# Designs tried in a protein design run: peptides against a protein of PDB entry 1EMU. Part 19

Target 1, 132 residues: chain A of PDB entry 1EMU
Amino acid sequence: PPYLKWAESLHSLLDDQDGISLFRTFLKQEGCADLLDFWFACTGFRKLEPCDSNEEKRLKLARAIYRKYILDNNGIVSRQTKPATKSFIKGCIMKQLIDPAMFDQAQTEIQATMEENTYPSFLKSDIYLEYT

## One batch from the design tools (peptide; aimed at target 1 D15 G44 K47)

Design b2_p17_7_s3 (made by RFdiffusion4, then SolubleMPNN; from b2_p17_7, 9 letters changed)
Fold by OpenDDE base, seed 1:
Structure b2_p17_7_s3 (fold): chain B 132 residues (1-132), chain A 17 residues (1-17)
Amino acid sequence: as target 1 above (132 residues)
Amino acid sequence: SKALEEESQRVIEELLS
């Protein structure tokens, strides 16, 4: 069953609608759902191919991601990303250099945070165990 | 996957709203 695949990798969990839902519920209880939302935001952003027709949308989205997750010093995403990574993102925003990969390093760091902490805890949680 | 793509889109739309 799919829940067994969820225990094999975080990617498998995030590739499943039910897995996402259960993991989000767990993260909300832990006060760190922003980790997941940021991860998905970065994924979605990277998929937007730069072109004249979506330049405004991409810039707006990049700014939104930056303001919500990076600029908030008290936010869990900001606390779990390195200063150099955040500075790079800020620089991209200020210079309006909106490369599809501009959030990749931050996403990697947040993914590592989840894999090292929240994902293992989720697999031990009542939410996951009751589902199995 | 479809689930990953849909969730990404949902989050993006939320940010842009």
Scores: peptide ipSAE 0.821, ipTM 0.974, DockQ to the pose 0.921
OpenDDE base, seeds 2, 3, 4, 5: peptide ipSAE 0.821, 0.819, 0.821, 0.820; ipTM 0.974, 0.974, 0.974, 0.974

Design b2_p17_7_s4 (made by RFdiffusion4, then SolubleMPNN; from b2_p17_7, 6 letters changed)
Fold by OpenDDE base, seed 1:
Structure b2_p17_7_s4 (fold): chain B 132 residues (1-132), chain A 17 residues (1-17)
Amino acid sequence: as target 1 above (132 residues)
Amino acid sequence: SAALDAESERVIEELLS
């Protein structure tokens, strides 16, 4: 069953709508749902291919991600990303150089945070265990 | 996956709204 695959990798969990839903519920209870939202935002952003028709949308989205998750020093995403990573993103925004990969390092760092803490905890949670 | 794609799009739309 899918829930067994969820325990094998975080990626498998995030590839399943039920897995996403349960993990999000858990993260909300832990006060760190922004980790997941940021991860998906980065994934979605990278999928937007640069072109004339996408330029405004991509810039707007990049700014939104930056303002919500990176600029907020009190946010968990900001606290779990390295200063150099945040500085790089800020630079991209200020220069309006919006590469599809500009959030990749930040996404990697947030993914590592989930892998090392919240994902293992989720697998031990009542939410997951009751689902199995 | 379809689920990952859908969730990504949902989050993006919320950010842009």
Scores: peptide ipSAE 0.817, ipTM 0.974, DockQ to the pose 0.943
OpenDDE base, seeds 2, 3, 4, 5: peptide ipSAE 0.815, 0.814, 0.816, 0.815; ipTM 0.974, 0.974, 0.974, 0.974

Design b2_p17_8 (made by RFdiffusion4)
Pose (drawn by RFdiffusion4):
Structure b2_p17_8 (pose): chain A 132 residues (1-132), chain P 17 residues (1-17)
Amino acid sequence: as target 1 above (132 residues)
Amino acid sequence: SAAVDAEAERVVETLLS
């Protein structure tokens, strides 16, 4: 059963659309869906190839992720990401040197944040328990 | 996987809207 696999690893949960939908609903109700959206945004950004034809799209996307999740140090993703990590990201944006992996460290930190609090809470939540 | 790629693409499109 897919719902049982979701309890075995966060990666299993985020590899199933039903799991993602249920987990995002939980996070939305807890006021922190940005954690998951950012996690997927980093993955989406990284998969874009660094060729000339994608240069403009990638710069706009890197800026968008930075502006929404990294810029103001008050949003949940910004609060859960390290200062040096955000500093590096800002540098990449300003220098326009955006490697595909530039958000990797921030993604890892957000991933650990979900594994540490919201993911375990989700597995004990009414939403999950009802679904199962 | 396909679900991750589709979800990531959806989030990227939302950010570029």

Design b2_p17_8_s1 (made by RFdiffusion4, then SolubleMPNN; from b2_p17_8, 9 letters changed)
Fold by OpenDDE base, seed 5:
Structure b2_p17_8_s1 (fold): chain B 132 residues (1-132), chain A 17 residues (1-17)
Amino acid sequence: as target 1 above (132 residues)
Amino acid sequence: SEAVEKESQEIIEKLLS
């Protein structure tokens, strides 16, 4: 069953709508749902191909991601990303150099945080265990 | 995956709202 795949990798968990729902519920209880939201935001952002017709949209989205997750010093995403990574993102925003990969390093760091902490905890949670 | 795509789109729409 799918829940067994979820225990094999975070990737498998995030490839399943039910898995995402359960994991999000868990993260909300832990006060760290922003980790997952940021990860999805980065993925969605990277998929937007640069072109003349979406330049404004991409810049607006990049700014929104920056303001919501990076600029907020009290946010868990900000706390779990390296200062140099955040500085790089800030630089991109200030210079309006909005490369599709500008959040890749931050996403990698947040993914590592989930892999090392929240994902293992989820697999030990009542939410997951009761589902199995 | 479709799940990742759906969730990503929802977050983006939320951020742009």
Scores: peptide ipSAE 0.825, ipTM 0.977, DockQ to the pose 0.927
OpenDDE base, seeds 1, 2, 3, 4: peptide ipSAE 0.823, 0.825, 0.824, 0.823; ipTM 0.977, 0.977, 0.977, 0.977

Design b2_p17_8_s2 (made by RFdiffusion4, then SolubleMPNN; from b2_p17_8, 7 letters changed)
Fold by OpenDDE base, seed 1:
Structure b2_p17_8_s2 (fold): chain B 132 residues (1-132), chain A 17 residues (1-17)
Amino acid sequence: as target 1 above (132 residues)
Amino acid sequence: SAARDEESQRVLEELLE
């Protein structure tokens, strides 16, 4: 069953609608759902190929991601991203150099945070175990 | 996956609201 694949990798968990839902519920209880939202925001943003017709939208999205997750010093995402990574993102925003990969390093760092802490804890949680 | 694509789109749409 799919829940067994979820235990094999975070990637498998985040590829499944039920897995995402259960993991989000767990993260909300832990007060760190922003980790997941940021991860998906980065994933979605990278999929937007730059073109003349979507330049304004991409800039707006990049600014929104930056303001919500990176600029907020009290946020879990900001606390789990390195200063150099946040500085790079800020630079991209200020210079309006909006590359599809501009959030990749931050996403990697947040993914590592989930891999090291929240994902393992999720697999031991009542939420996951009751589902199995 | 479809689930990942849909969730990504949902999150981005909420950011624009």
Scores: peptide ipSAE 0.832, ipTM 0.974, DockQ to the pose 0.958
OpenDDE base, seeds 2, 3, 4, 5: peptide ipSAE 0.831, 0.830, 0.830, 0.831; ipTM 0.974, 0.974, 0.974, 0.974

Design b2_p17_8_s3 (made by RFdiffusion4, then SolubleMPNN; from b2_p17_8, 10 letters changed)
Fold by OpenDDE base, seed 1:
Structure b2_p17_8_s3 (fold): chain B 132 residues (1-132), chain A 17 residues (1-17)
Amino acid sequence: as target 1 above (132 residues)
Amino acid sequence: SEAREQTSQEVLEELLS
């Protein structure tokens, strides 16, 4: 069953709608659902190919991601990203250099946080165990 | 995956709201 694959890798968990839903529920209870939302935001943003017709949309999205997750110093994402990474993102926003990969390093750092902490805890949680 | 793609789009859409 899919839940066995979820225990094998975070990647497998995040490829499954049921897995995503359960993991998000767990993260909400832990007060760190923003980790997952930011990760997905970065994934979605990177998929947007730059062109003349979507320049405004991409800039707006980049600003929104920045303001919600990076600029908030008290947020879990901000606390789990390195100062240099946040400074780079800020620089991109200020210079309006909106590369599809501008959030990649931040996403990597947040993914590492989940891999090391919340993902293992999820596999030990009542939410996951009751599902199995 | 489709789930990952759909979830990403939902998150982005919420950010634009």
Scores: peptide ipSAE 0.832, ipTM 0.976, DockQ to the pose 0.960
OpenDDE base, seeds 2, 3, 4, 5: peptide ipSAE 0.830, 0.829, 0.829, 0.830; ipTM 0.976, 0.975, 0.975, 0.976

Design b2_p17_8_s4 (made by RFdiffusion4, then SolubleMPNN; from b2_p17_8, 10 letters changed)
Fold by OpenDDE base, seed 1:
Structure b2_p17_8_s4 (fold): chain B 132 residues (1-132), chain A 17 residues (1-17)
Amino acid sequence: as target 1 above (132 residues)
Amino acid sequence: SEAREKTSQEVLEELLS
């Protein structure tokens, strides 16, 4: 069953709608659902190919991601990203250099946080165990 | 995956709201 694959890798968990839903529920209870939302925001943003027709949309999205997750110093994402990474993102926003990969390093750092902490805890949680 | 793509789009849509 899919839940066995979820325990094998975070990647497998995040490829499954049921897995995503359960993991998000767990993260909400832990007060760190923003880790997952930011990760997905970065994934979605990177998929937007730059062109004249979507320049405004991409800039708006980049600003929104920055303001919600990076600029908030008290947020879990901000606390789990390195100062240099946040400074780079800020620079991109200020210079309006909106590369599809501008959030990649931040996403990597947040993914590492989940891999090291919340993902293992999820596999030990009542939410996951009751599902199995 | 389809789930990953769908979830990503939902998150982005919420950010634009």
Scores: peptide ipSAE 0.835, ipTM 0.976, DockQ to the pose 0.960
OpenDDE base, seeds 2, 3, 4, 5: peptide ipSAE 0.834, 0.833, 0.833, 0.834; ipTM 0.976, 0.976, 0.976, 0.976

## One batch from the design tools (peptide; aimed at target 1 G44 K60 A64)

Design b2_p18_1 (made by RFdiffusion4)
Pose (drawn by RFdiffusion4):
Structure b2_p18_1 (pose): chain A 132 residues (1-132), chain P 18 residues (1-18)
Amino acid sequence: as target 1 above (132 residues)
Amino acid sequence: SATDEEAERVIQELLAEE
């Protein structure tokens, strides 16, 4: 059963659309869906190849992720990401040196944040328990 | 995969906002 696999690892949960939808609904109700959206945005950004044809799209995308999740130090993703990590990201944006992996460290920190609090809470939530 | 499709969906929403 897919719902049982979700309890075994966050990666199993985020590899199933039903799992993602349920988990995002839970996060939305807890006021922190940005954690999941950012996690997927980093993955999406990284898979774009660093070729000339993608240069403009990638810069716009890197800026968009930075502006929404990294810029104001008040949003949940910004609050859960380290200062040095955000400093590096800002540097990449301003220098326009955007390596595909530039958000990797921030993604890891956000991933640990979900594994540490919201993911376990989701597995004990009414939404999950009802679904199962 | 579901992860890849979801990631693509999220980045398209961000690009639409811009």

Design b2_p18_1_s1 (made by RFdiffusion4, then SolubleMPNN; from b2_p18_1, 8 letters changed)
Fold by OpenDDE base, seed 2:
Structure b2_p18_1_s1 (fold): chain B 132 residues (1-132), chain A 18 residues (1-18)
Amino acid sequence: as target 1 above (132 residues)
Amino acid sequence: SALDKTSEEVIEKLLEEE
């Protein structure tokens, strides 16, 4: 069953609608749902290939991600990303150099945070165990 | 995939909030 795959890989968990829903519920209870939202935002952003027709959209989205998750020093994403990573993103925004991969390092760091903390905790949670 | 769909939903919400 899918829930067994969830325990084998975070990626498997995040590639399942039920898995995403349960994990998000867990993260919300822990006050760290922004980790997941940011991760998905980065994924979605990277999928938008640069072209003349979506340049404005991509810039707007990049700014939105930056303002919501990176600029907020009180946010969990900001606290779990390295200063150099945040500075790089800021630089991209200020220079309007919006490469599809500009959030990759930040996403990697947030993924590591989830892998090391919230994901293992989720697998021990009542939410997951009751589902199984 | 669920991952792709969710990522699209998230960015759509972000854009809507702007």
Scores: peptide ipSAE 0.810, ipTM 0.968, DockQ to the pose 0.956
OpenDDE base, seeds 1, 3, 4, 5: peptide ipSAE 0.809, 0.809, 0.809, 0.810; ipTM 0.968, 0.968, 0.968, 0.968; seed 5 fails the geometry check

Design b2_p18_1_s2 (made by RFdiffusion4, then SolubleMPNN; from b2_p18_1, 5 letters changed)
Fold by OpenDDE base, seed 1:
Structure b2_p18_1_s2 (fold): chain B 132 residues (1-132), chain A 18 residues (1-18)
Amino acid sequence: as target 1 above (132 residues)
Amino acid sequence: SALDEESEKVIEELLKEE
C-alpha cells in the first residue's frame, strides 16, 4: 500500500496526494508547515522555463518566494537556511537574474531539515500510525 | 503526478497573494 512507500522515502510521501495532506497536517501541528510549502514552491518555480512570455511571472514568483520565506527572519525557512544561501537569493532578486536554479540550494537545505527531523517524526506520529 | 499538481497549486497561491 502507498503508506509503506511513504516510509521508504520523503519523495514518495510527497508524490502522493494523501501523503501530502497528512504530512501537511502534521507539520501544521508542529508549527513548521512553511517548510513543505517552500519546498513545493521551489519545485514549481524551477519547472517554469525562462522565456519572453513568462519573464514577468517568474520574477514576480521569485520575489514572492523571497519575501514570504527568506526575508522573514522569524520564519522557520529563514532559520533553517544558511546566511550565504539567503544572501545569494537576495542578490538574484536585486539584480533580476532569475535563474531556474536560484532556489536549489535553499530547497536542498530545507529538504535536509525535513529529512532530519519532521519526516522521521511524522512516521512516528499518531496521524501516520492511525492511517496505517 | 501529485507532486507536480501540488507544486502548481502552491505557486498559484503565492502569485495570488502578491
Scores: peptide ipSAE 0.807, ipTM 0.966, DockQ to the pose 0.936
OpenDDE base, seeds 2, 3, 4, 5: peptide ipSAE 0.806, 0.805, 0.804, 0.805; ipTM 0.966, 0.966, 0.965, 0.966

Design b2_p18_1_s3 (made by RFdiffusion4, then SolubleMPNN; from b2_p18_1, 5 letters changed)
Fold by OpenDDE base, seed 1:
Structure b2_p18_1_s3 (fold): chain B 132 residues (1-132), chain A 18 residues (1-18)
Amino acid sequence: as target 1 above (132 residues)
Amino acid sequence: SALDRESERVIEELLKEE
């Protein structure tokens, strides 16, 4: 069953609608749902290929991600990303050099945070265990 | 996939907030 695959990899959990829902509920209880939303935002952003008609939209989205998750010093995403990573992102925004991969390092760092902490905790949570 | 759909949903919500 799918819930067994969720325990095998974080990717399997995040590629399942029920898995996403349960994991988000858990993260909300832990006060760190922004980790998941940022991860999905980075994925969605990277999928937008650069083109003339997409330029303004991509810049707007990049700014939105930056303002919501990186600029907020009290946010969990900001606390779990390296200063050099945040500085690089800021530089891209200021220079309006919006490469599809500009959030890749930040996403990697946030994924590592989830892999090392919240994901294992989720698999031990009442939410997951009651589902199984 | 669910992952793709959720990614799309999240970025659309972000754009609405701007």
Scores: peptide ipSAE 0.822, ipTM 0.969, DockQ to the pose 0.937
OpenDDE base, seeds 2, 3, 4, 5: peptide ipSAE 0.820, 0.819, 0.820, 0.820; ipTM 0.969, 0.969, 0.969, 0.969

Design b2_p18_1_s4 (made by RFdiffusion4, then SolubleMPNN; from b2_p18_1, 8 letters changed)
Fold by OpenDDE base, seed 1:
Structure b2_p18_1_s4 (fold): chain B 132 residues (1-132), chain A 18 residues (1-18)
Amino acid sequence: as target 1 above (132 residues)
Amino acid sequence: SALDQTSEEVIEKLLEEE
């Protein structure tokens, strides 16, 4: 069953609608749902291929991600990303150099945070165990 | 996939909030 795959990898969990829902519920209880939302935002952003027709959309989205998650110094995403990573993103925004990969390092760092802490805790949570 | 769909939904929501 899918829930067994969820325990094998975070990616498997995030590739299942039920898995996403349960994990997000857990993260909300832990006060760190922004980790997941940011991760998905980065994924969605990277999928937008640069072209003349979507340049403004991509810039707007990049700014939105930056303002919501990076500039919030008290937010968990900001706390779990390295200063150099945040500075790089800021530089991209200021220079309007919006490469599809500009959030990759930040996403990697947030994914590592989830892998090391919240994901393992989720697998031990009542939410997951009751689902099994 | 669920991952792709969710990422798209998150992106659209962020854009709407701006």
Scores: peptide ipSAE 0.807, ipTM 0.968, DockQ to the pose 0.935
OpenDDE base, seeds 2, 3, 4, 5: peptide ipSAE 0.807, 0.806, 0.806, 0.807; ipTM 0.968, 0.968, 0.968, 0.968; seed 5 fails the geometry check

Design b2_p18_2 (made by RFdiffusion4)
Pose (drawn by RFdiffusion4):
Structure b2_p18_2 (pose): chain A 132 residues (1-132), chain P 18 residues (1-18)
Amino acid sequence: as target 1 above (132 residues)
Amino acid sequence: TPEEYTEEVIDTLLEEED
């Protein structure tokens, strides 16, 4: 059963659309869906190839991710990402040197944040328990 | 699919940047 696999690893949960939908509903109710959206945004950004034809799109996307999740140090993703990590990201944006992996470290920190609090809480939540 | 969700998130971010 897919719902049982979700309890075995966060990666299993985020590899199933039903799992993602349920988990995001939980996060939305807890006021922190940005954690998941950011995690997927980093993955989406990284899979874009660094060729000339994608340059403009990638710069716009890197800025968008930075503006929404990294810029103001008050949002949940910004609060859960390290200062040096955000500093590096800002440098990449300003120098316009955006490597596909530029958000990897921030993504890892956000991933650990979900594994440490919201993911375990989700597995013990009414939403999950009802679904199962 | 997770891929479609990722595309939706990216599209939303590109629209907000505009």

Design b2_p18_2_s1 (made by RFdiffusion4, then SolubleMPNN; from b2_p18_2, 11 letters changed)
Fold by OpenDDE base, seed 4:
Structure b2_p18_2_s1 (fold): chain B 132 residues (1-132), chain A 18 residues (1-18)
Amino acid sequence: as target 1 above (132 residues)
Amino acid sequence: SVEDIIEEIMEELLKEEE
């Protein structure tokens, strides 16, 4: 069953809508749902190909991601991303140089945080175990 | 679907910028 695949890799968990739902519920209880939301926001942003028709949308989305997750010094995403990474993102926003890969390093760092902490905890949680 | 989840997250972010 799918829940067994979720225990094999974080990738399998994040590729399943039911897995995402349970994991997000768990993260909300732990006060760190922003990790997952940011990760998916980065994925969605990277998939938007630059063109004249979506330039404004891409700029707005990049600014939104920056303001919500990077600029908030008290947020878990900000705390789990390196200063140099945040500085680079800030530079992109200020210069309006919105490359599809501008959040890649931050996404990698947040993914590592989930792999090392919240994902293992989720597999030991009542939410996951009761689902199995 | 997973794509729907991603789209929803992006849409909510865009709403916050308006």
Scores: peptide ipSAE 0.748, ipTM 0.957, DockQ to the pose 0.829
OpenDDE base, seeds 1, 2, 3, 5: peptide ipSAE 0.745, 0.747, 0.744, 0.746; ipTM 0.957, 0.957, 0.956, 0.957

Design b2_p18_2_s2 (made by RFdiffusion4, then SolubleMPNN; from b2_p18_2, 11 letters changed)
Fold by OpenDDE base, seed 2:
Structure b2_p18_2_s2 (fold): chain B 132 residues (1-132), chain A 18 residues (1-18)
Amino acid sequence: as target 1 above (132 residues)
Amino acid sequence: SVEDIIEEIMEKLLKEEE
């Protein structure tokens, strides 16, 4: 069953609608759902290929991600990303150089945070164990 | 679907930016 795959890989969990739902519920209880939302926002942003028709949308989305998760020093995403990574993103926003990969390093760092902390805890949680 | 989840997150972000 899919829940066994979730325990083998974080990516398998994040590639399953049911897995995402359970994991997000767990993260909300832990006060760190922003980790997951940011991760998916980065994924969605990277999929938007640059073109004349979506330039404004891409810029707005990049600004939104930056303001909500990176600029917010009280947020868990900001606390779990390196200063150099945040500075790079800020630079991209200020220069309006909106490359599809501009959030890749931040996404990697947040993914590592989940891998090391919240993902293992989720697999030990009542939410996951009761589902199995 | 997973794609729907991603789209929903992006839409919320865009709405907050308006």
Scores: peptide ipSAE 0.763, ipTM 0.961, DockQ to the pose 0.831
OpenDDE base, seeds 1, 3, 4, 5: peptide ipSAE 0.761, 0.761, 0.763, 0.761; ipTM 0.961, 0.961, 0.961, 0.961

Design b2_p18_2_s3 (made by RFdiffusion4, then SolubleMPNN; from b2_p18_2, 11 letters changed)
Fold by OpenDDE base, seed 4:
Structure b2_p18_2_s3 (fold): chain B 132 residues (1-132), chain A 18 residues (1-18)
Amino acid sequence: as target 1 above (132 residues)
Amino acid sequence: SVDDIIEEIMNELLEEEE
């Protein structure tokens, strides 16, 4: 069953609608749902290929991600991303150089945070165990 | 679907930016 795959890799968990729902619920209880939301925002952003028709949308989305998750010093995403990574993103925003991969490093760092902390905890949580 | 979740998150961000 899918829940067994969720325990094998974070990737499997994040590729399953039900898994995402349970994991997000867990993260909300832990006060760190922004980790997952940011991760998915980065994924969605990267999928938007640059073109004349979506340039404004991409810029707005990049700014939104930056303002909500990177610029907020009190946010968990900001606390779990390296200063150099945040500076790079800021630079991209200021220069309006909106490469699809501009959030890749930040996404990697947030993914590592989940892998090391929240994901293992989720697998030991009542939410997951009761589902199994 | 997972894609729907991603789209929803992106749309919410765009709404907040506007």
Scores: peptide ipSAE 0.739, ipTM 0.955, DockQ to the pose 0.856
OpenDDE base, seeds 1, 2, 3, 5: peptide ipSAE 0.736, 0.736, 0.736, 0.736; ipTM 0.954, 0.955, 0.954, 0.954

Design b2_p18_2_s4 (made by RFdiffusion4, then SolubleMPNN; from b2_p18_2, 9 letters changed)
Fold by OpenDDE base, seed 4:
Structure b2_p18_2_s4 (fold): chain B 132 residues (1-132), chain A 18 residues (1-18)
Amino acid sequence: as target 1 above (132 residues)
Amino acid sequence: SVEEIIEEIMEELLEEEE
């Protein structure tokens, strides 16, 4: 069943609607749902191909991601990303250089945080174990 | 679907920016 695949890799968990739902519920209880939301925001942003028709949308979305997750020094995403990574993103926003890959390093760092901490904890949680 | 989840997150962010 799918829940067994979730225990094999974070990738499998994040590729399953039901897995995402349970994991997000767990993260909310731990006060760190922003990790997952940011990760998916980065994924969605990278998929937007630069063109004249979506330039304004891409700029707005990049700014929104920056303001919500990177600029907030008290946020968990900000605390779990390197200063140089945050500085790079800030530079992109200020210069309006909105490359599809501008959040890639930050997404990688947040993914590592989940892999090392919240994902293993989720697999030991009542939420996951009761689902199995 | 996973794609719908991503779209919802992006839409919420855009709404907050406006």
Scores: peptide ipSAE 0.737, ipTM 0.954, DockQ to the pose 0.860
OpenDDE base, seeds 1, 2, 3, 5: peptide ipSAE 0.734, 0.735, 0.734, 0.734; ipTM 0.954, 0.954, 0.954, 0.954

Design b2_p18_3 (made by RFdiffusion4)
Pose (drawn by RFdiffusion4):
Structure b2_p18_3 (pose): chain A 132 residues (1-132), chain P 18 residues (1-18)
Amino acid sequence: as target 1 above (132 residues)
Amino acid sequence: SPEEYTDEIIEELLEEED
C-alpha cells in the first residue's frame, strides 16, 4: 500500500502524487506549505541544463526562487535556512553565476526541517490517519 | 505526477517574477 511506504521515508512520500497532495494539504493547514514548494522548486531548477538557450529562463527562475523564499528573512523557508547558506545564494544571484546546484544546500536544510517536524507530525495527523 | 507538480511550481514562480 502506497500510504505505508510514505511512513518509511520522506522520499517515498514525495515520490507519490497522492502523498504529495495530502502532505501539502497538511502543510497548508499548518501554514508552511512553502517548505514543500521550495523543495520542489530547487529540484525543478537544478534539472534545467546550463546551456545558452536556457540562460535567461534560468536566471529569471533563480531570482524568483530567491525573491519568494530566500530574500525576506521572515518567511518560513528563509527562517529555516542558515545565514551562510543564504549569503552564498545571494552571491550567485548578484554575480549571475547560477550553477544548477546553487540551491542544493538550502534544499537539504529545508528537507531536514520537514523530516524533523512536519513530516513526523503529518504521519500522526488526522489527515493521514483518515486517508489510511 | 511529481514531475508535473514541479513544472507547475516552476510556472507559477516564473509568472510571479513577471

Design b2_p18_3_s1 (made by RFdiffusion4, then SolubleMPNN; from b2_p18_3, 7 letters changed)
Fold by OpenDDE base, seed 4:
Structure b2_p18_3_s1 (fold): chain B 132 residues (1-132), chain A 18 residues (1-18)
Amino acid sequence: as target 1 above (132 residues)
Amino acid sequence: SVEEIIEEIMEKLLEEEE
């Protein structure tokens, strides 16, 4: 069943609607749901191909991601990303250089945080174990 | 679907930006 695949890799968990729902519920209880939301926001942003028709949308979305997750120094995403990574993103926003890959390093760092901490904890949680 | 989840997250971010 799918829940067994979730225990094999974070990738499998994040590729399953039900897995995402349970994991997000767990993260909310831990006060760190922003990790998951940011990760998916980065994924969605990267998929938007730069063109004249979506330039304004891409700029707005990049700014929104920056202000919500990176600029907030007290946020979990900000605390789990390197200063140089945050500085790079800030530079992109200020210069309006909105490359599809501008959040890639931050997403990688947040993914590592989940792999090392919240994902293992989720697999030991009542939420996951009761689902199995 | 996973794609719908991503779209919802992006839409909420855009709404907050406006």
Scores: peptide ipSAE 0.755, ipTM 0.959, DockQ to the pose 0.860
OpenDDE base, seeds 1, 2, 3, 5: peptide ipSAE 0.752, 0.755, 0.753, 0.753; ipTM 0.958, 0.959, 0.959, 0.959

